# Peptides against a protein of PDB entry 5Z08: the designs that were tried, part 46

Target 1, 168 residues: chain A of PDB entry 5Z08
Amino acid sequence: RQKDEWAKKTSSLMKQLDWFIGEHLGAMLAAEELGGPVVGELMEIDPDDLSAGFNAHGKLKKATSQPDLDRRQRRIDDIWGPQDEQGQAHKRKRGADEALAASAEMRDLIEQLMNKLVEAGGDNSATYVEIPRESAAARFLVRSKVAMFHPNDARRLRLVDFGRDLDD
Target 2, 222 residues: chain B of PDB entry 5Z08
Amino acid sequence: GLPRLIDAIEEASKIPAKRRQTPIKPTIEKLTTHLYTHGASPDSLLRLADLLTLRNHLDQASLAAITRNLYPSSTVSDEVVLRFIGALGHGQLKPTLALQALFLRWLVMVYHLLENPGVLGQVYGVLFDLLDTAAIRPQLCHLLALVTRRKHVRPFRIQAILTLSRQTGGDPNLTGLLRVFKNYYPEIIVGDATKGRASAFKHPDPQWRQHLDEIQQRRSEA

## One batch from the design tools (peptide; made by RFdiffusion4, then SolubleMPNN)

Design b1_p11_2_s4 (from b1_p11_2, 6 letters changed)
Fold by OpenDDE base, seed 4:
Structure b1_p11_2_s4 (fold): chain B 168 residues (1-168), chain C 222 residues (1-222), chain A 11 residues (1-11)
Amino acid sequence: as target 1 above (168 residues)
Amino acid sequence: as target 2 above (222 residues)
Amino acid sequence: SLLERTLLNML
């Protein structure tokens, strides 16, 4: 009975999480990946730091950054800059595609993290997922105190096992 | 108990060593033994943070011994963190750079116990501006590697690390921090600065970590 | 549960 209720609650929560990822979080993660605002840290951005980052027209100031930073900044400017009409449809589609990609990355990462936690059987050393990069998804999970990087290897991420506090 | 030991040390800290009626060393040893066995509560941590960070008449060996045994029994508050951050840098009222390095090492080792890790992100600029201080740079880079988020990775900071890396002949800790920055922005051209040996930012003291875990577990069982 | 805390921290 309790296991079945737990399984139902877990399933319900996973559905809610999947919905939240698809409807809200994916777009925010995509914005972060594209160099937009950090998910959940928007409230702590000093308006003055935002103003230093954004010109009076809401455009990120061209940081005199390296040419490759200029490409991402151009991509940010492409996402958040004034959309010219023909560029708008391609930018909206690209934004939607990036949101879908971010949603998929987040879902996949959560699945991998959960699978590793189950497979590890209580061995904390075996709970790490190897991540190819520090994605917005990975960073979000760490900021949310859901996941932790390996202290010695930022390519290794694990779930915070909150369940240990219940079995004691 | 721990509060009474702290009281005795606080009173002794107001008096120059030559004017103390009783040697403080036995009381420091009792404190460090107690901390090693039981850890410090949040309230005790705050009081100890004040003893460690404020100018007083305690000797450097005693302050270092307290810092090495500063095991939290639970979480670490923002106020405790801010005491240690406020103690960093140059100045007549600041602790020695050797003690500051121990504080930064401590913050690294207790980072997972912070009530709000975001507090370090709020003071990121203060930490970052101290990277030129060679004596604390290794621990500072390690702490920054834990604290760094995308919002902190700014062009001016990238350039500052690159410049400092060139000036230092490629300090492995700076190279390690640049790699963390590059994880947020893979397109960052770090040039030869990342081709060198980088610090892996390994846990500074595995034995200390294990002992901390034992203290934390005993509290979850109580 | 881990999932509940995960969800509560994500929401």
Scores: peptide ipSAE 0.017, ipTM 0.243, DockQ to the pose 0.155
Fold by OpenDDE base, seed 1:
Structure b1_p11_2_s4 (fold): chain B 168 residues (1-168), chain C 222 residues (1-222), chain A 11 residues (1-11)
Amino acid sequence: as target 1 above (168 residues)
Amino acid sequence: as target 2 above (222 residues)
Amino acid sequence: SLLERTLLNML
């Protein structure tokens, strides 16, 4: 009974996390990777906003501000993409693809971290995942105090063991 | 002559300091004095680049002293440049970040003597990917400011600098590099990141430049 | 579980 309730709760939380990654966090992580705001400084980033680009402060340009500022940001996009409707469609598609890629990276990283935690059997030295780069996903997990870097190696990441702080 | 001094240092570099029969410091001082007076030929420069970039038993003070006196008497070959570029980054086999900063500073100061300045453009990505390394960033930004051409200014690199500039609280060297990028694409919106203080990328050592010019002039008279 | 707390702290 308790194991089944735990399994159901864990499954429910994993589904909620997967939903949150897909619907919200992926776009925010993609925005951070694309030099937008750090995840947690902006609450909601529309995938369409990833295509609009970020100002130098990482703030989303709200569509309501003066047409001249939007013209300048469009110019950066106009420099690198075709100015035609196809270029805008390609840009929107690219923003969506970056959000999907960021979502996949976050899911994979969480899965690796969880698998290592389970495999370690209580050996904290075995709980580290090697990360190829300090991604927005990795940084988010560390900022949220969900993960921590190895003290001597920033390429090694592990989940924070919240159980240890209760026994000390 | 210079080749014999290099030979002696190469042999000493293979042996730990505690196992050397003779102190190497007097030989290093003779080398640095010779380099200061006459500069290094292309062949000697390559040998010295290997001594500076490859792991050996020379102390950091000796390596730094050689680097500070590494005046080319002639041109700097692509091979020499690539030795120094190959020595950049993180790793146990790499030189210290302090020494890497001296190498980057040296490349800035001898940039006009490169046989092929285009070689640095070919390794632009390698240099650019090291911008997150704070210890070498000032000299790296200066070198990139010299090397950057329109082909290197790409959306992903613009964004990477903007991101890193925010993360660093507006590092003046990154702001300087962004201004170089903006010269190729004036329409780049750098926002308030460019309103800050930017590095002017002035010559790192005017006295070193003057002494280099004197060494180079003696070669043209011979 | 550690996982639940981790997930709850992420949410």
Scores: peptide ipSAE 0.017, ipTM 0.268, DockQ to the pose 0.066
Fold by OpenDDE base, seed 3:
Parts: sequence; structure tokens; C-alpha cells
Structure b1_p11_2_s4 (fold): chain B 168 residues (1-168), chain C 222 residues (1-222), chain A 11 residues (1-11)
Amino acid sequence: as target 1 above (168 residues)
Amino acid sequence: as target 2 above (222 residues)
Amino acid sequence: SLLERTLLNML
């Protein structure tokens, strides 16, 4: 009974998660991958200040070099540039394709993380998924406190096991 | 019951140890045993939080023992959280830094039981400003790693962590917190400060967690 | 966030 209820709840949650990924999260993750806002509340920080990066002294690098402004301005111009009807359709299609790709990446990553958690049989060292890159999906799961990077290897990601003692 | 034990300890806490007619240690042991077995209700947690955070005549070992057995039987209220946060920092009226570290550790371990996790976000500045205090920094960084949201990741705080990381020779807890910040702003160039060893912010006490889960489960069945 | 709540509810 409880296992079946858990399985039904898990299935329902997975469907809701899948829906949420497809309808909302995928587009937001795609926006992040494209250099848009990070998934979450918009900070009252000028995005230009964040894009200038912080130097080794944590001071905002003055955006002195035009080229990074040009790349961002191109991205902004690619986002906000003159919306010719054909350009809008291509942007919408590209945006939809990127959202689908981000959705697929998030789904695959969640599946891998869950599979590794099950396969590990309680060995926390075996729960790590090797990720090829630090994707928006991976970062999102970490920000959401659903996943954790390996302390020594940012290419290894695991679910936060809220039910098991993370033995060291 | 637990309320009567708390009453006795509260009364004893008003009196210096040398002037007590009866040793308080047996009552502390009864309290900690009761807490270990049954946990503390929200009302009892508030009273215990006051006992732990307000200046009194209880010895540090007793206060530490209570804190180590401070299992919530249910949720943790904002008021309880704010008592512990209000006890942090330097001052004659503040608990010892060792006890403050235990409070921060406790907040980490009960974070999932907070009635409103957002309360910690409201006091984020207070927590963040204590990062220079080495004695509490490990637990403080862990708590901040849980609490940090995008709204908290400000340029001045990034700079503060970077500066403090350099001053401390790359404290792994600060590196861990900086990685949390970078997760909200991947574009943050933190330079070599993130190349060092970072704390994983693992659960501080797995056995304590397991025992907490057992206490919580018993309440859900009642 | 709604997502954190959703994910916390999923775990």
C-alpha cells in the first residue's frame, strides 16, 4: 500500500515535473544557456555589471573592452534586433528548439541522477553522475538544492539524498 | 514531563552554581534524555531557545548537551530561529562562540523543519556579516549555502568573500560558499578563489539526522 | 521559488 502510494505519487510528480520542464523550465534554462537571466528572481543588479565579471579583487571589471560588449550587444541585438517577420519566426523557432534541447537535457540529467541513486544501493560515492559540462540544468538542480557537486570534482553531480544520511 | 524539567532548569539558571541547593546536572540529564527520546514541541523549543541564548548561570557543558539533543518533534518556528540568530556575534550578553557554532550546526540540521525557511533569508545580512568570525565560519558558511538565493548574491558580498578568502588563505568553507554564489551567477569570474578545496557542506551529523527522522515519524503516526 | 517548493515536495 505505502509503496504503491509512493509509486503513484512519484509517477504523478514525475509527470508534473515533466510538464513543468517542458512548459516553463526548459525555456528559462535555454535563456540562461543563451546568456539570459539565470533561472530565479531577477536581481536588482544591472546585468551589465554582472557580465563585466568580477576581477580577482572582486571589483567589477570596467567594461573597457568593446569586444565583449559587442558579443553581448550582438546577443541583445539577436534578442532585441529588428524583428523582421522572418527573423521573428526564426527566433521563435530557435527559441523553441533551444527550450526543447534544454528540456531534454534536464530530463536526461534527472533520470541519470535518479538511476545512479538507485544503483548505488546506499553508497554515496557511487551516486555521482559524470556531467560533460556545467549546464544550466545542472546549475539549476544545485541552486534548487536537489543536487550537489562532488567537493573535489565539478564534473560529478549527485542527488541530495534527503532520506539517507550522507555518510562521509 | 518536559515542561516541568524546563521549569526546574529555568529556575536553576537564575542562580549561580555555587548557590544552588541541589545539583542541576541530574535534571539536565533527564531533560536531554527526554529530548533524545521524544523531541521538543514548538513551545518547548522556544523555552529551550531562550534558555540557550539568554545569559544565565548554566554551565557551557549543560548548554552544549541541551543543544546536541535539541530534536524538534515537529516544526521550528520563526521565533525559535530568530532567538538563535540573535544569539550570534560578539558581545558580553552573547553565548560563547563554541555554543554559537552548535546553534548554527543545529539550524543546518533542522533547516528542512523550518515553518518558514524565508526567515533566514530575511536575516541573511546578519549572518553574512559574521563570516570574519573564524570560530563559527564553518557552520555559518554551511547555513548560508542553504539559505543563499539569487537576491542575496550581491557584488559587495562577492567581494567580501573573495577578500576574506584571500585573508584566510583560502578557507574551504568560503570557497564552498563562493561556489554557491557562482551557481546563481555563473558569469562571476572568481579567479583562483574557486580553484581551491571547497567544503561540500555535507550533513554535519548523519546519526543525529536519522534520530531526528525517527522522532518526526513517530509524530506523523500519532 | 515555486520550483524549489515543487522539487522539495518531490523529494
Scores: peptide ipSAE 0.015, ipTM 0.242, DockQ to the pose 0.098
Fold by OpenDDE base, seed 2:
Structure b1_p11_2_s4 (fold): chain B 168 residues (1-168), chain C 222 residues (1-222), chain A 11 residues (1-11)
Amino acid sequence: as target 1 above (168 residues)
Amino acid sequence: as target 2 above (222 residues)
Amino acid sequence: SLLERTLLNML
């Protein structure tokens, strides 16, 4: 009974997470990968400031005339901006494709992290997933205190075991 | 009926205001009137939560008007709650902080109708981490005051509220939340931070509550 | 998002 209730609850939460990834997070992760705002950072980004573009540090740059920054900001605006003109359909598709790709990457990463946690049977050393790159998804999970990097290897990521922090 | 109004608004929400063939405002007014009269079913409530929380082309005034009339005719599902919680915080895809404050206020006002109030306790950390956001803090503290249980009162959260209370010059909402924490752990040394005026976390809108009760009663009789 | 954080923390 309790296991079944837990399984149902876990399934419900996974569905909600999947929905959240698809509807919200994937697009935000795609924006971060494109040089947009960092997902889950408390950026007091004024919507008006979003139009000015982000510097290499994810901070708002004053609208300096560099065409490549304008292209990335346009991409974010094309992915996320109000679709006023016809030329936005291809940009919308690309933005949607990037959001879908980011969603898929996040889902896959979460699945790998969860699988490793289950397989490890309580051995924290066995819970690490090797990540090919420090993705927006990986960074998001770490910033979210959901995951942590291995202290000596930034290519290894594991879920934070919230159960142990209750027993210590 | 309500589903058809939602359909029309969902379709209109996909289109920029300047490109709409018909003004959406009359349909929003019909929706809000219907919601005021009959409330929203669980299914309609979920669809409306999506309209309110997902980025679309609806104007802020329309979103606010829907939120102010978002009377549940029955219970509020975990899914609906989580849509609103997911919409909180800073981010380009997130609703405005003003709208987020309305969502938090709504959650406070419908807290007694939640199918599982424990869902908010599960997302307690998310809510707590937003306390630094001044624009939503009053409603957030009120919601946290309702949600807080002994398990949530941790040393790091006590210290976080104390620190934030000092930084804000003793925000009455934070003082109110600290008093809630102290009810679970009377030994918490809150110092002078609790000597100030605290929010009593009274119901945000008694008229809205009364009208909600009327809507809820009509469904119990049907 | 904070929601994902929470959902993942609940998992």
Scores: peptide ipSAE 0.018, ipTM 0.242, DockQ to the pose 0.121; fails the geometry check

Design b1_p11_3_s1 (from b1_p11_3, 4 letters changed)
Fold by OpenDDE base, seed 1:
Structure b1_p11_3_s1 (fold): chain B 168 residues (1-168), chain C 222 residues (1-222), chain A 11 residues (1-11)
Amino acid sequence: as target 1 above (168 residues)
Amino acid sequence: as target 2 above (222 residues)
Amino acid sequence: SNVEEYLGRIL
């Protein structure tokens, strides 16, 4: 029973995370990769607050305000877009493609980090993922205090073990 | 007059200090006194820019003293500006980073006297690419804060500053430059880097400014 | 529990 509830809860959270990455975080990470706005420190976001997304200033909106993602993407495009109509269309497409790429990168990184944590069986040295570059995704996870770099190797990233801090 | 003093220093600059028949220090002092009193004409300013930026046998203290007294009596030409910009960066043929910092500080202080302020905008990339050089970063950020226009605020430059800001632990000068960028694009989210202390890019030397204004005023009366 | 806490902090 508890295992099944945990599995269901984990599955639900993973779906919410996937949604959040796809709908919100991917576009913001893409903006950061393109040298736009930096994704701020995620405060503890209630799953219900994830639906609210971030405002144009990187603050979480309250859940009641539909994140006008289109408006953000438009703003990024308006900021960096050529003023010509053809350039705007090409930039919208590029922005969408970059958001998809950033979403995929974040998903892959989270998956690797979680898999390493599970595989390590409590050995912190085995929890590190080798990252090819400091991506916006990696930086985001570090800024959110969800992940940390190896103290001697910035190419190694691991999830922060919150369980140990409760037992010490 | 000033041209004769420059002639003497130019000739002395070709000779190692140990081989000079006469100490150059008294001539440097006469030059700096003259510059402090009268400023430098455009022609003299160009010659002095060459002395300051080209490798020669003048000592660093003399070069710094000339730079600290480099008051333009008139305008500053594009050629003079480009000599100082060309002297920036790393290399054995370049002036010391300490002297480069003085040049950047000078450019900030005489920015309003440039014949064509747009010349700095044309070399914006060269200036921007030097931001990683810690020794000149404060003055460089200040100059960039003056020079930056909307056309210079590009995604890759935003990212470069953000990256460098993280690497430096939030250098106040970089934070100040990011605020300038944000004035052109208010939607730039700088995260915690904006919450930090930022340089206000105040005039580096109010006394120098006042003295410059006095020199400039005398020209308008002649 | 740990994954949920991680996800809850990421999210």
Scores: peptide ipSAE 0.016, ipTM 0.276, DockQ to the pose 0.048; fails the geometry check
Fold by OpenDDE base, seed 2:
Structure b1_p11_3_s1 (fold): chain B 168 residues (1-168), chain C 222 residues (1-222), chain A 11 residues (1-11)
Amino acid sequence: as target 1 above (168 residues)
Amino acid sequence: as target 2 above (222 residues)
Amino acid sequence: SNVEEYLGRIL
């Protein structure tokens, strides 16, 4: 009985998480990957960077120096900026594709982390997942205090065992 | 009495205005006068919540007038609260955004009379997801400011408010809500988003509050 | 328990 209730609750929570990833988190993670605002970080948003980013017409001021930053900032504005008519369809599609990709990365990462936690059988040393890069998804989980990097290897990520932190 | 007035309005609400034999305005005026004088019992309040939230043939002015005079004579049940919460959003069957704003304002003004304030905490996500709706945002932020507890302050919600604050050019209601979040987690770096003008979330209608208190006092003496 | 706690922190 308790196992079945737990399984149902876990399934319900997984569905809610999947929904949250798809509807909200994926787009935010995609924005972060594209150089947008960091998801779940206590970002000190420099208001000067925000103000410098938008001209009087709500368009990004061309920061002269690094062309790649301008492209990333345009992508952020294209994903999150106000929808003006004509150029929007391609930008929306690209933003949607990036959000879908970010959602998929987040889902896969959570699945790997959870699987490793279950497989480890209580051995915290065996709960690490190797991550190919420090993704927005990985950073989000760490900032959310859901995951932590290995102290000596930033390519290894594990879920935070809240049960142990209460027993210690 | 109030039940008979509600009966008459319920029946009239089923009929398009052009097909009504009698104008409903005099009955609405009698209802609003009665509500102003005596308030609504829990049972009457539920019936009125259904009239306000369900699609019917009542005009927007009548619905707004009822909402502005919706003084509870006692407590507000979870069921009444959930009727108003269920009426929020962009659905075709939902009330107008202007009326939804009045509902949210009403919930703020009667928050202290809720039988279970925790019911709003249970639907916190539903309320939070509506913050992008500019027409209801001021009242929604005020309600969220009252409802917010430590358990609701999550990293994704912090980021969502920060993002929306940037997109809105620093809406003072969002800034106010961020300050409420920061009260639970002082370590939240909200940057200059909190340096701006924030809403203080003052009572939206002091006269309405005073009149509500008078209605509530009369029942405690009975 | 652990998965519910993780989900409760993410969600």
Scores: peptide ipSAE 0.020, ipTM 0.289, DockQ to the pose 0.253; fails the geometry check
Fold by OpenDDE base, seed 5:
Structure b1_p11_3_s1 (fold): chain B 168 residues (1-168), chain C 222 residues (1-222), chain A 11 residues (1-11)
Amino acid sequence: as target 1 above (168 residues)
Amino acid sequence: as target 2 above (222 residues)
Amino acid sequence: SNVEEYLGRIL
């Protein structure tokens, strides 16, 4: 009974998390990856806001075209690049694609972190996921106090074991 | 005059200290005294920039003493600026990080005398990519705080500062630079990184400023 | 409990 209730609650929370990632967090993480605001300080970034970039007054700015900069810089330049009608449609599409990519990265990271936690069987040393880079997703989880880096290796991330603090 | 002192130091710089016939220290002292009294002309400043930035046999104390007395009597050319910028970072042919920090401090203190302040904006990326170098970071952040314009505040740079701020435990200089970025884009959410102590980027040496102003005033009266 | 608490802190 308690395991089934836990499984139901976990399933419900996973659905809510998946919704939150898809509807809100993905765009915010994409903004952060693109060097926008840090997730947790700005709760509402419209994908259209991501595509327009930010001006000197903290508002979305109109973007200018330079072609040859690095792919991440291109995404930034696409967020911050000229708003022609075709450019706006391409920007909206790129903003949506970045939000989708960020959502997928967050989902994958959470899945890996949860799987490692379950597999570790209470061994905290085995709960670490190796991350190829410090992503906006990884940073968000750490800022949210949901995950923590290994003290000696920033490439290793684990979920914070809240259960040990409740049973002590 | 100053050109002859530079000539003597240039020749001495080609020879290892142990093989010099005469100690260079008295000539360095004459040079630094001359620089303190009269400043360096644009031509002399370029030659001194070469002595400071190119690999030679001058000791670090002499190079530091020249840098600390490197008062421009006039403007600072783009060429001089670019020599100091080119000397930054890691490499066997580059000056020590301690000397690079003095160069960055110097650029901060003479920023208002640059013939073209925009030259630093053109090399902004080069400067920004060196922020991970802890030994030069304080002066580098100060220089970047002066140089930063809206065009430089890019999402990848915001993220790079945020990442580096976390990795450094919230370096006050990075927090200060991030606040400068936020002035151009108030919507930049800097998280807890901005709640920390930030550098105010005060002038590094008020006495040096005052003495520079005295040298600059004498030029306007001549 | 832990996963619920994690999810509750993220949501």
Scores: peptide ipSAE 0.018, ipTM 0.285, DockQ to the pose 0.067; fails the geometry check
Fold by OpenDDE base, seed 3:
Structure b1_p11_3_s1 (fold): chain B 168 residues (1-168), chain C 222 residues (1-222), chain A 11 residues (1-11)
Amino acid sequence: as target 1 above (168 residues)
Amino acid sequence: as target 2 above (222 residues)
Amino acid sequence: SNVEEYLGRIL
């Protein structure tokens, strides 16, 4: 009974988290990945705002025509250079694609972190996920005090084990 | 207890060493032993931060010994962090650069215990502007490597690191920091400045970390 | 659960 209630609550929370990632967090993470504000400083970022880019102060810039760079990260010149008006539609699509990619990355990272925690069976040394880069997703989890980097290797991330306090 | 030891040291810190009736060294040794065994509470940590960062009559060896044993038993508040950040740089009222390097090393080692890691991001400019100070640069680069977020990676800072790297003949700590910047902007053309030995920013003291973990664990069991 | 606490800090 308690396990089933826990499983139902966990499933419900995972659905809510998935919704939150898809509807809000993905766009905010994408904004951070595009040089925007840190997640938690701006609660709502429209995908259209991602297309406009951010100024040196992390404030929304007017949408400018930048060519489709195949790379997920904009060039410094593209972020900080003078921005012209024409490229709005291609930028909106790119902003939406970046939000989707950020959402997928966050989901995958959470899944890997949870799986490693379960697999480790209480061995904290085995709970680390190897991350290819310090993503906005990884940083968000660390800022939220949900995850921690390995102290000697910023490519290794683990969940903070709050459960040691539950066995008492 | 720890508060009484701090009281005695605070009073002694107001008096020049030559005018003290009793040597303070035995009290410092008791303090450092206590800190090593039990760590410092948030309140004690703030008081110790003031002793370490404010100008007083304590000798450098005593200040260094306290800093080396400054194990938090709990979290590190924003106020404590800001005391140490405020103590950085040049000035007659500032601690020595050697002591500042120890403070930066301490902040690196306790970074995971900060109540709000974002506080360091708010003072990022203050930290970054001190990179030209060679005596603190290694620890400063390490701290900046932990603190740096995309919002901090600005064109002028990229250029500043590149310029300083050239001026220093490719300081491996600056190269390491530039690699952190490049993680946020892979397209940053760092040229030959990233060609070379970079610091990996490993934990400064694994034994200190292990001992900190033991102190932190005892508190969770209490 | 640890997961609920994690999720409650993220949400």
Scores: peptide ipSAE 0.018, ipTM 0.256, DockQ to the pose 0.097; fails the geometry check

